# Ledger of designs, part 52: peptides against a protein of PDB entry 3B8E

Target 1, 230 residues: chain A of PDB entry 3B8E
Amino acid sequence: PFLIFIIANIPLPLGTVTILCIDLGTDMVPAISLAYEQAESDIMKRQPRNPKTDKLVNEQLISMAYGQIGMIQALGGFFTYFVILAENGFLPIHLLGLRVNWDDRWINDVEDSYGQQWTYEQRKIVEFTCHTPFFVTIVVVQWADLVICKTRRNSVFQQGMKNKILIFGLFEETALAAFLSYCPGMGVALRMYPLKPTWWFCAFPYSLLIFVYDEVRKLIIRRRPGGWVE

## One batch from the design tools (peptide; aimed at target 1 G67)

Design b1_p25_4_s4 (made by RFdiffusion4, then SolubleMPNN; from b1_p25_4, 23 letters changed)
Fold by OpenDDE base, seed 3:
Structure b1_p25_4_s4 (fold): chain B 230 residues (1-230), chain A 25 residues (1-25)
Amino acid sequence: as target 1 above (230 residues)
Amino acid sequence: EEILKKLEEALKKLLELAKEIVDKL
């Protein structure tokens, strides 16, 4: 999100405080829960990692985390962001380069795509209205990301949902996301304005896409061991 | 600090509730 904000010079899609709420709040307990996952049924058929040659972070992990799953997550968040701004009169093409004038508190006549003038205060309300739905979108796609991270090779249907700590993590991140989105005073404290409950469903297609994509990937790995996809 | 303390208390209650739900499953 923040890289696209800089490169495209668009209004800030996700605030620094909301990013901290993801990294330190909603993602921490789910990530720790993976340490309690049961070993895959084929683990004893795999050779131990060679610590001299095999890096913990390799090109395959970077490609999967940032190049594949991270891109789908970002697309989900940006879709929500562009829909909200379009509903408020700012079409995606009009947002390119708008950041400089958008963030200037002395400019009170920034025009939208329809020629309506927006004050600085009105623009900041719309910007902060995007932060909460973007945050919730990330949490919803993280459900799928956490579930797919349970296994490297086995389907989730083969592994099952036996990890109670992971189930707890899914409830915790969802409850925290709901609290941050709807608790009175969060608009002042965290610049997170409440969202309509319907916005939670906007991320579901992307969560499903992540899940289906990874199940297909794992199916290919099981059918063709030693392929480039592993 | 008061907001942080209220947040911590609310988080603890939510975690306890989530634990109760998981223990019933």
Scores: peptide ipSAE 0.006, ipTM 0.328, DockQ to the pose 0.016
OpenDDE base, seeds 1, 2, 4, 5: peptide ipSAE 0.000, 0.000, 0.000, 0.000; ipTM 0.213, 0.167, 0.245, 0.245; seed 2 fails the geometry check

Design b1_p25_5 (made by RFdiffusion4)
Pose (drawn by RFdiffusion4):
Structure b1_p25_5 (pose): chain A 230 residues (1-230), chain P 25 residues (1-25)
Amino acid sequence: as target 1 above (230 residues)
Amino acid sequence: VFIFLTFVFILIVVVVLLVLSFLYL
């Protein structure tokens, strides 16, 4: 968000005070939950994991979580950013502009008068909104993530999907998300009431592609064991 | 490969945004 927020002055899609509410507020229990996820094979069948080569974090990881999924998620929340403006003052070709606040009203876009009314408001579309829908969309993509990372080489199919803990936290996350999105008050120091019917399902189209994606690779990694690029 | 692909994507995004900015101006 902040990166694009510079390349094209298209208003702060994700908020800072909003970031400190996902890794340190949303994905919390899920990250923990992952730990309770059980085995994946006869483990005591493999040579001790060398320490110099086979690391914990590496390209294999970063590439598949920063340069792969991290992107597909990105669009999703970024896509919802537009819909959150679109059904309010959509600038899919417009936007791209510094939105000052000492002016008050004197400008707008796409047939409007947004000002002191819609200036304290002009932002209420990302503050109380956009950030929120983007926020939720991130959570919403985090579902399939917290299930495509549940396994490392087996389809969630012929593999246990019985992580009682994860499941009851995957909701204890998605729920908090709503309570943090409709919390009558603290919503001030935070975001605002989104349109439940849709101001949620925006990223939903995406969460899928995620689950659908890596699910194939795993099954790709298999059908071709020695594996190639995968 | 994925990192490279991501760079390409980011480049495409930059190009698109510059084109839109140019068009808008």

Design b1_p25_5_s1 (made by RFdiffusion4, then SolubleMPNN; from b1_p25_5, 22 letters changed)
Fold by OpenDDE base, seed 1:
Structure b1_p25_5_s1 (fold): chain B 230 residues (1-230), chain A 25 residues (1-25)
Amino acid sequence: as target 1 above (230 residues)
Amino acid sequence: SALELLKKLLEELIKLLEELKKKLE
């Protein structure tokens, strides 16, 4: 997310405080929950033929999978960001290069895609309005991520939701998202303004995308063992 | 609208992955 912000010079979709809330608040419990997930039989029951080489290969495969999932998460966040800004009159193409003027407090006549002028204060409100749904989008996408991370080769439908700790982690993550989104004062304290409940659904297509992606990935692995997609 | 375009893009990506899944099954 931050790389795209720098490269495209768009208004900041996710503030530093929000990033910290994701890293420290959202990811901790899920990460712990995954540590208690039952090992997949095909991963943990296989003795490494060469402990050094096979460990490195597995780490690379895991790293690639997480990298791909992380990219999809970022895309989901940006999708929500662009949707909100578009609803407020800022089309994606108009946001390119707008950051300099957007962040200048002395420019109070920044025009949207429809010629409406926005004061600095108004722009910051809409920017901070994007932080909350971006955060929520990450949480919703992480639901899918956590579920698919239970297995590497088996379908989610085969593994099921047996880990109570994972379910608790999902609940805790969702509760945190709700707290940050709706607790009074979060707009001032965390630059996270309240989110309309309907925006929670904006991330659902991306959660579905992750599920489909992972199922396809796992299917490829099952059909072509030793492929690069593993 | 840009919103509609973005939604359509997402839908197409989902469809593409679903089609890929069907081809691999």
Scores: peptide ipSAE 0.000, ipTM 0.239, DockQ to the pose 0.029
OpenDDE base, seeds 2, 3, 4, 5: peptide ipSAE 0.000, 0.000, 0.000, 0.000; ipTM 0.228, 0.216, 0.241, 0.220

Design b1_p25_5_s2 (made by RFdiffusion4, then SolubleMPNN; from b1_p25_5, 21 letters changed)
Fold by OpenDDE base, seed 5:
Order: structure tokens, then sequence, then C-alpha cells
Structure b1_p25_5_s2 (fold): chain B 230 residues (1-230), chain A 25 residues (1-25)
């Protein structure tokens, strides 16, 4: 996310506070839940045929899977960001290279895609209006990520939602997202302005995409044991 | 890699932390 901000020179989509809330708030409990989750019985029971090669391959596969999931999460966040800015008159094409003028407090006549002029204060309100939805989008996508990470080979439908710590993590991150989104004063204190409830649903297609992706991946692994995907 | 941007972000973080401190106080 930060790389796209730098490369595209767009207004900041995700604030530092939001990043801290993700890293300290939403990721900690899920990480603990995954650490306590018993490794899928099939992974632990299979003696590695070749301990050196099979361990390296598995680490690479895990790294690639998490990398791909992270990319989908980022895409979901940016989608929400662009939709919000578009609703406020800033089309994605117009945002390219706009950061310099956007962040300049002395420029009070930045034009949107429709010729409306925006003051620095108005622009910052719109920017901060994007931070909360971006955070919420990440949380909603993390629901899918947490659920899929529960299993390595088995479908989510086979293992179910038995991990109480994982369930608690899902509620915790959702409660945190709701608190940051709707608690009075968060806009002033944390620059996280209230979110329209409709934005919670904006991330659902991406969550579904992650589920479908992971189920397909697991299906391929199950059908082709020892293939390139193992 | 824009050091100026990083500096600005750090300044904003410090400001937010100050505001948070004021709220907790």
Amino acid sequence: as target 1 above (230 residues)
Amino acid sequence: LDLELLKKLLEELIELLKKLKELLE
C-alpha cells in the first residue's frame, strides 16, 4: 500500500494510526490464534519424504500464499479508497500525481475531476475519510484470511470454526473497527472519521475472492500431491 | 524513499501521539 502511495503520488490512503491499529490490534490476536491452532493433522503426520527439500518447498509455498493474500488485501483497500474519492469528485486518473498539490497547505484551489475547487482543509477531511474505510476493508478481508489460514489442505467446510481464539480474534478486530469508525472524537483524535455502514460491504467481494482462491489452491494441492504447488 | 514524506509522516505520528496523550490525560 505504501509503495503505491509513493509511486503513484496519490493522497495518503492509509494513516499511521490505522497501520498501528492493524499491526497491534487486529493482527496480534489472530497470530496467537494461529500459533495455538494445532497444525492440520495431515501436515504433522506425514513424515517428510525428504526433510530438507520438503521443508524448503513448504516454506516457499506458505510465503507465496501469504504474499498473494496480502496483495488481494491491498487491492481491496485501494478499491475502497478510489471509490470514496470518486464519490467525492476525484476520479482515479485525476489522483495520479496529485499528492504534491494535495499536501500543500498553501494551495486552496485544487480542482477535482468536475472542476470543483477544494481547500486544504476539505482535502484533508476527504483523505481522513478514506483512512477508516481502508482499515475496515482490511479487517473484513482479514476475516477471510483468518478463516482460510485455519486449514492448509482441508476445506474450511471440513474443519469448521472450532478455534475459540480465532473466533475471539474475529470479534475483537470487528469491535475495534466499529469503535474506531463510530466512536465520537475518533475523527479529531485519530483522524478516523465516521464510516457509512455501506462501506463495510465494499470489501466483501474481495473476501469472497480470497475464499475462492484458497479453496481452489487447496483443491489443486489435494488433487496433485507432489505437484509444483507442493 | 522520499525522506521528506517520511519526515512528514513521522511528524504527523508525533502529533497524533500528543493528541492521544492529551486525551488520556
Scores: peptide ipSAE 0.011, ipTM 0.301, DockQ to the pose 0.021
OpenDDE base, seeds 1, 2, 3, 4: peptide ipSAE 0.009, 0.006, 0.007, 0.009; ipTM 0.262, 0.274, 0.255, 0.272

Design b1_p25_5_s3 (made by RFdiffusion4, then SolubleMPNN; from b1_p25_5, 22 letters changed)
Fold by OpenDDE base, seed 5:
Structure b1_p25_5_s3 (fold): chain B 230 residues (1-230), chain A 25 residues (1-25)
Amino acid sequence: as target 1 above (230 residues)
Amino acid sequence: TALELLEKLLEELKKLLEELLEKLK
C-alpha cells in the first residue's frame, strides 16, 4: 500500500494508526494462534528427502505463497479506497499525481473529476474516510488468510476450525475493527471516521478469492507432491 | 521523495501520539 502511495502519488490510503492497529492489534493474536497450531501431520511428520535443500525450498515457496496472499489483500484494500474516492467525486485516473496538491494545506480549490472544488479540510475528511474501510477490508480478507494458514497441504474442510486461539483471533480482529469504525471520537482521536456497514461486505469477494486460491493451491500440492506450487 | 514522505508520516504519527498523551493526562 505505501509503495503504491509513493509511486502513484495518490492520497494516503492507509494511515499510520491503521497500520499500527494491523501490526500490533490485528496480527498479534493470529500470529500466536498459528504458533500454537498443531503441526499438520502429513507435512511435519514427513521426512525430508534432503534436510538442507528441501527445507530451504519449502521456506521459499511458503514465503512466495504468503506474498501472493498479501498482494491480494492490498488489492482488496485499494479497490475499497478507489470506490470510496470515486463515490466522493475522485475517479482513479484523477488521483494519479494529485497527492502534492492534496496534501498542501494552502490549496483549497483542488478539483475533483466533476469540477467540484475541495478545501483542505474537506479532502482530508475524505482521505480519513478511506482509512477505516481500508483497515476493515484488510481485517475481512485476513479472516480468509487466517483460516487458510491453518494448514499447508490439507483443505480447511479436512482440518476444521479446532484452534480456539485462532477463533479468538478472528473475533478480536472483528471487535477491533468494529470499535475503531463505530466508537464515538475515533474520527478525532485516530483519524478513523465511521464506516458505512456496506463496506464490510466490499472485501468479501477478495476474501473468497484468497480462499479459492489457497484451496486450489493445496489441491495441486496434494496431486503433485514436490511441485513448485508447494 | 520516499524519505520525505516517511518523515512526514512519522511526524504526523508523533503529533497524534502527543495529542493522545495530552488527552490521557
Scores: peptide ipSAE 0.006, ipTM 0.274, DockQ to the pose 0.022
OpenDDE base, seeds 1, 2, 3, 4: peptide ipSAE 0.000, 0.000, 0.000, 0.000; ipTM 0.242, 0.248, 0.260, 0.238

Design b1_p25_5_s4 (made by RFdiffusion4, then SolubleMPNN; from b1_p25_5, 20 letters changed)
Fold by OpenDDE base, seed 3:
Structure b1_p25_5_s4 (fold): chain B 230 residues (1-230), chain A 25 residues (1-25)
Amino acid sequence: as target 1 above (230 residues)
Amino acid sequence: EDLKLLEEFLEELIKLLEELKELLE
């Protein structure tokens, strides 16, 4: 998300503080919870033949999988970002290169796609209105990520949801998202304005997409053991 | 005021981590 902000020179879709909240609140605690997940029965039975090469391959595969999931998360966030800005008169094409003028406090006549002039304060309100739903989108998509990362081969339905720590991690990230989204003063302190409850549902298609993608991937692995998808 | 709100956020985060700790015990 931040890379697209730099490359496209669009208004900031997600604040730095919000990024820190993702790293500390939504990524760290769930990652710890996954460390206590019961190992997949098939993984524990197989000793690595070559620890050096097998570790490297596994780390690369895991890194690529997380990278792909991260891209889907970013796409979900940007979708929400562009919808909100479009609803406020800024079409995606108009946002390209607008950052310099957008962030200039002394320019109070930035025009939207319909010729309406926006003051600096008005622009910042719209920008901060995007931060919360972007964050929430990441959290909702991350629900699926946490669930699917429990296993490499087995379906979530086979492994089950027995880890209470993982369940707590899902609760924690959701509670944190709700707190940041609806607690009074978060718009000033963290630049996250209150979110309409309906925006929570906008992320569900992406969460479902990740879930389906991983289940299909795991199904392929089960049917073709030792394939490149593993 | 902003610092107070940040403090409240951090306190809530600490509380959640403590609950996680209790779950791990």
Scores: peptide ipSAE 0.011, ipTM 0.346, DockQ to the pose 0.013
OpenDDE base, seeds 1, 2, 4, 5: peptide ipSAE 0.000, 0.011, 0.011, 0.011; ipTM 0.237, 0.346, 0.353, 0.327

Design b1_p25_6 (made by RFdiffusion4)
Pose (drawn by RFdiffusion4):
Structure b1_p25_6 (pose): chain A 230 residues (1-230), chain P 25 residues (1-25)
Amino acid sequence: as target 1 above (230 residues)
Amino acid sequence: VFFINYIINFFIFLINTINFIIDFF
């Protein structure tokens, strides 16, 4: 968000005070939950994991979580950013502009008068909004992530999907997300009431592609064991 | 540069995945 927030002055899609509410507020229990996830093979069958080569974090990981999924997630919440403006003052070709606040009303876009009314408001579309829908969209994509990372080489199909803990936290996350999105008050130091019917399902189209994606690779990694690029 | 490499890698992986699906059918 902040990166694009510079390349094209298209208003702060994700908020800072909003970031400190996902890794340190949302994906919390899920990260923990992952730990409870059980085995994946006869483990005591493999040579001790060397320490110099086989690491914990590496390209294999970063490339598949920063350069792959981290992107597909990115669009999803970034897509919702537009819809959150679209059904309010969509600038899919417009937008790209410094939104000052000492002016008050004097400008707008796409047939409007947004000002002191819609200036304290002109931002109520990202503050109380956009950030929020983007926020939720991120959680919403985090579902399939917290299930495509549940396994490392087996389809969630022929593999246990019985992580009682994860499941009851995947909700204890998605729920908190709503309570943090409708919390009558603290919503001040935070975001605002989104349109439940759709101001949620925006990223939903995406969470899928995620689950659908890596699911194939795992099944790709298999049908071709020695594997290639995968 | 790193970003571009990641994008390229992503598309490589995507294309391979599509090719695999086509091979599957």

Design b1_p25_6_s1 (made by RFdiffusion4, then SolubleMPNN; from b1_p25_6, 24 letters changed)
Fold by OpenDDE base, seed 4:
Structure b1_p25_6_s1 (fold): chain B 230 residues (1-230), chain A 25 residues (1-25)
Amino acid sequence: as target 1 above (230 residues)
Amino acid sequence: ELLEKLLERLKKLQELAEEFLREME
């Protein structure tokens, strides 16, 4: 989010507080839960990693984490962001380069795509209105991300959902997301304004996309071991 | 009380991050 914020000079799509809530709040318990996941049935059939030649974090892992799954997550968040801003009169094209004027407290006549003028306060309300749905979108997409991280090669249907701690983590992150989104005072404390319940469903296509994408990837790996997709 | 302290810390971190971003401009 920050990279696009800087490069495209758009209004801030996700606040630093919301990022911290993701990293330290919603993502911690799910990540820890993976340590309790049962080993894949075929793990002992794989050759051990060579510690001299094979990095623990290799280019393939980085590509999967940041280049593929992370990009789909970001797309989900940005989709929600652009929809909200468009509903408020700011089309995506109009947002490009708008940051400087958007963040200037002395400019109270920033025009939207339809010629409506927005005060600084009104703009910040819209910005903060985007933060919560973006955050929730990331959490919903993280459901799929967590589930796909259970295995490297086996389908989730083969591995099953037997890890009770992981299931608890999914509920915990969802409950925390709901708490942060709807608890009174969060708008003032965290600049997270309440969102319409319908925004929770905005992320579902992306969550499904991640799940389907990873299952297809794993299917390809099983059919063509040693490919670039692994 | 713990939640309030956490919220306060998060707010301070946000402010610091915003200041940092402004300095980078």
Scores: peptide ipSAE 0.018, ipTM 0.358, DockQ to the pose 0.015
OpenDDE base, seeds 1, 2, 3, 5: peptide ipSAE 0.014, 0.006, 0.016, 0.005; ipTM 0.312, 0.239, 0.358, 0.246

Design b1_p25_6_s2 (made by RFdiffusion4, then SolubleMPNN; from b1_p25_6, 24 letters changed)
Fold by OpenDDE base, seed 5:
Formats: C-alpha cells, structure tokens, sequence
Structure b1_p25_6_s2 (fold): chain B 230 residues (1-230), chain A 25 residues (1-25)
C-alpha cells in the first residue's frame, strides 16, 4: 500500500496506525495459534526427503505462495479504497498524482471527478474513512489466509477446525477490528473512522479467491508430489 | 482488557512515530 502511495502519488490508502493494528493486533495471535495446530494427517506417510535440496526448494515455494497471497490481500484493500473514493466523487484515474495537492493544507479547492471542491478537512475525512475499511478488508482476507495456513498439503476440509486457539485468534482479530471500527473516539485517537457494516462484505470475494487459490494449489501438490507448486 | 491495553500501546506508538516524523523535518 505504501509503495503504491509513493509511486502513483495517490492519497494514503492505509494509515500507520492501521498497519500497526494489523502487525501487532490482528496477526500476532493468529500466527501464534498456528504453532498449536495439529500435525497434518499425511506427515507420517511422507517419504523421506533429501535434506540438502528439498528444504531450500520448499522454502522458496512457500515464500512465493505467501507472496501471491499478499498480492491478493493488497488488491482487496485497494479495491475497497478505490470504491470508497469513487463513492465520494474521486474516480481512480483522478487520484493519480493528486497526493501533493491532497496533502497541502493551504489548498482548499481540490476538485473531484465531478468538479466538486473539497477542503483540506473534507479530504482528510475521506482519506481516514478509507483507512478503517482497508484495515477491515485485510482482516477479512486474513480469515482465509489463516485458515489455509493450517495445512501445507491437506485440504482445509480434511484437516478441519480443531485448533481452539486458532478459532480464538479469528475471533480476536475480528473483535479488535470491530472495536477499532466502531468504538467512539477512534476517529480522533487513531484516525479510524466508523465504517458501514456493508464494507465487511467487500473483502469476501478476495477471501474466497485466496481460499480457492490455496485449495487448488494443494490439490496440485497432492496430485503431483515434488512438483514446482509445492 | 487486552484490547484496551493494545489500544493504549498503539496510541503511544502513534505518538512516538509522530514525534520522530516531526524531528526529522
């Protein structure tokens, strides 16, 4: 998000506070919960691997897969961002290069795509209105990410949801997201303005995409052991 | 309670970050 903010010179889509909430609040407990996940049913059925080559290759492939998941997460966040700004009169093409004028406190007549003028305060309200939904979008996408990370090879349906700590992590991150989104004063304290409940559903297609992607990946791994997708 | 503590920590981190940004200007 920050890289695109710099490259495209668009208004900041995700605030520093929201990033911290993700890193320290929403990701930590779920990540720890994975340490308590039950071993995959097929671990003991796997043939011995070559420790000199297979470990390194697997690390690269896992890194690539998580990189792809991260890209899908980012796309989900940016989708939410652009939709919100479009609803407020700023079409995506109009946002390109707008950052300089957007962040200038002395410019109070920035025009949207429809010729409406926006004061600095109004622009910042819209910007901060994007932060919370972007954050929530990431959390919703992380539901799928966390669930798929339970296993390396087995389908989520095969492994099941037996880890109570993981389930707790899902509820914790969701509760935190809801609290930060709707608690009075968060707009002032954390620049996280309340969002419409409908924004929680904006990320669902991306969560589904991640889930489908991982299930397909795992299916390929099961059908072609030792392939480049593992 | 954990959420409250986390929020307090985040607020402190925000303040610290803002201070660092101001000092770098």
Amino acid sequence: as target 1 above (230 residues)
Amino acid sequence: ELIKLLLERLEKLREEAERFLEEEK
Scores: peptide ipSAE 0.006, ipTM 0.276, DockQ to the pose 0.013
OpenDDE base, seeds 1, 2, 3, 4: peptide ipSAE 0.000, 0.000, 0.000, 0.000; ipTM 0.192, 0.223, 0.214, 0.241

Design b1_p25_6_s3 (made by RFdiffusion4, then SolubleMPNN; from b1_p25_6, 24 letters changed)
Fold by OpenDDE base, seed 2:
Structure b1_p25_6_s3 (fold): chain B 230 residues (1-230), chain A 25 residues (1-25)
Amino acid sequence: as target 1 above (230 residues)
Amino acid sequence: DLLEKLLERLEKLEELIKKFLEELK
């Protein structure tokens, strides 16, 4: 998100506080839950191949999978960001290069895509209105990510939701998102304005996309063991 | 108080980053 902010010179889609909430809040319990996940029966049944080559391949494959999932999460967040700004009159093309004027407190006549002028205060309200939905979008997409990370090869439907710690992690992450989104004072303290309940649903297509992507990936791995998709 | 101080420092850091980006333009 920060790299796109620099490259595209768009208004900041994700504030420093929201980044900290992701890194320290939303990722911690899910990561712990995955550490307690039962080992796949297939991993235990595989004879150790060459430990050097197999470890390297597995590390590269895990890194690529997490990289791809992270990109889909970012796309979901940016989609929500662009939708909110478009609803407030700022089309995505108009946001390119707008950051300098957007962040200048002395410019109170920044025009949107329809010629409406926005004061600095109004622009900051819209910016902070994007922070909460972006965060919530990441949380909703992380639901799918957490579920798919339970297994490397087995379908979620085969292994099921037996890990109570995983379920607890999903509830904790959701409760944290709800607290940050709706607790009074979060707009002032964390620059996270309250979220309309409808914005939770904006992330669902991306959550579904990650789920479908991972199930297809796992199907390919099952059909072509030792392929490049592992 | 500690949280407020931390938030204030983070806001200052964000402002410094923005200024740095403006200087690079």
Scores: peptide ipSAE 0.022, ipTM 0.381, DockQ to the pose 0.015
OpenDDE base, seeds 1, 3, 4, 5: peptide ipSAE 0.019, 0.020, 0.022, 0.021; ipTM 0.456, 0.493, 0.503, 0.430; seed 5 fails the geometry check

Design b1_p25_6_s4 (made by RFdiffusion4, then SolubleMPNN; from b1_p25_6, 23 letters changed)
Fold by OpenDDE base, seed 2:
Structure b1_p25_6_s4 (fold): chain B 230 residues (1-230), chain A 25 residues (1-25)
Amino acid sequence: as target 1 above (230 residues)
Amino acid sequence: SLLEKLLEELKKREKLIKEFIEEEK
């Protein structure tokens, strides 16, 4: 998120506190769940593997999985961010390079893509309106990512939802998202304004696309073991 | 690190925005 913010020079899609909530709150239980499930799957794979090569492969595989999940979550969040800003008159192309004027409190006539002028206060309200949906989108995408990461080769339909830690993680993330989105004072404390229930569904098509993509990827891996798609 | 400098800059901006919002209330 920070790299895109710097490179694109767009308004900040996430507050620092929201980022800390993602790093310390939402990612912890899922990470633990994935670590336990991988350990169980490795124990079940009774093939005498070379301990040195297997450890290296597992560390690389975990690192790649976390890196891919983080990128997919960021893409989902940015999608929701751009949708909200577009609905408020700021098209993605217009946001490029706008940060300097956006963050300047002395400029009260920043024009949107349709020529409407926005005061500094109005711009900050729209910016903070993006924080909660961005966070919720990450949580909703994370549901799909957790289900996807449960198995590398097996379909989710074959393994089922047997991991109780994963289920607990999904409920914990959902409860945290609901708390941060609807608890009084979160708008002041975390700059997360209350979320309309409709925004929970904005991420669902994206989560479904990721789910379908990963199932197709797993089908390809099963048909062509040792391919470049691993 | 570049990341630490960016986080520091973001915190400074966040503080300035918070102060501005508090002054306007």
Scores: peptide ipSAE 0.014, ipTM 0.281, DockQ to the pose 0.015
OpenDDE base, seeds 1, 3, 4, 5: peptide ipSAE 0.014, 0.000, 0.013, 0.013; ipTM 0.300, 0.237, 0.293, 0.281; seed 1 fails the geometry check

Design b1_p25_7 (made by RFdiffusion4)
Pose (drawn by RFdiffusion4):
Structure b1_p25_7 (pose): chain A 230 residues (1-230), chain P 25 residues (1-25)
Amino acid sequence: as target 1 above (230 residues)
Amino acid sequence: SFSVVVVVIVVIVVVLVVLVVIYLL
């Protein structure tokens, strides 16, 4: 968000005070939960994991979580950013502009008068909104992530999907998300009431592609064991 | 791969630059 927030002055899609509420507030229990996820094979069948080569974090990881999924997620919440403005003052070709606040009203876009009314408001579309829908969209994509990372080589199909803990936290996350999105008050130091019917399902189209994606690779990694690029 | 990452970033930059150009027109 902040990267694009510079390349094209298209208003702060994700908020800073909003970032400190996902890794340190949302994906919390899920990250923990992952730990309770059980085996994946006869483990005591493999040579001790060498320490110099086979690391913990590496390209194999970063490339598949920063340069792959981290992107597909990105669009999703970024897509919702537009819809959150679209059904309010959509600038899919417009937007790109510094939105000052000492001016008050004197400008707008797409047939409007947004000012002191819609200036304290002009932002109420990202502050109380956009950030929020983006926020939720991130959670929403984090579902399939917290299930495509549940396994490392087996389809969630012929593999246990019985992580009682994860499941009851995947909701204890998705729920908190709503309570943090409709919390009558603290919503001040935070975001605001989104349109439940849709101001949620925006990233939903995406969460899927995620689950659908890596699910194939795993099945790809298999049908071709020695594997190639995958 | 990192090549893919670079490509993706380039594409995104290009798209944004195109949009900026379109906007300025």

Design b1_p25_7_s1 (made by RFdiffusion4, then SolubleMPNN; from b1_p25_7, 20 letters changed)
Fold by OpenDDE base, seed 4:
Structure b1_p25_7_s1 (fold): chain B 230 residues (1-230), chain A 25 residues (1-25)
Amino acid sequence: as target 1 above (230 residues)
Amino acid sequence: SLELLKKLLEELLKLLKELLEKYLK
């Protein structure tokens, strides 16, 4: 998110403090939950055909899968960001290169895509209104990520939701998201203004996308054992 | 917003389908 902010020169979609809350608050407990996840029976029982090559291939495939999921998460957040800004009169194309003028407190006549002028204060309200939905979108997408990470080959439907630590992680990140979204003072402290409940649903399609992606990936692995996707 | 979301989802699903088809051959 921050890299795209720099490259595209768009208004900041997610505050630095909020990013830290994601990294420390929402990612840590899930990571712990995964560490305590019972290894999938096939992972533990499957002897590597070639311990050296299969380990390297497996590590590469895992890293690629997580990288792809991370990109989908980022895209989900940016989508929510662009939707909110578009609803407030700033189309995505208009946001390109706007950062310099957007962040300048001395410019109080920044025009939106429809010619409406925005004061610095008004722009910052809209910007901070985007931070919370962006964060919540990431959290909702992380729900899917956590669930799919339980298995390498088996469907989520086959293994089920047996890890109590994972379930706890899901509740914790959701509670954190709710706290940051609705607790009074978060707009001042974290530049996260209260979120309309409807915005929680904007992330659901991306969660579904991740689930479908992972289930298809796993299906490919099951149908083509020893394939390059394994 | 919902229509934009739907369009983006459709495009993402299309991209995923194309990727899956590419990897499943």
Scores: peptide ipSAE 0.006, ipTM 0.284, DockQ to the pose 0.034
OpenDDE base, seeds 1, 2, 3, 5: peptide ipSAE 0.000, 0.000, 0.000, 0.000; ipTM 0.294, 0.179, 0.261, 0.180

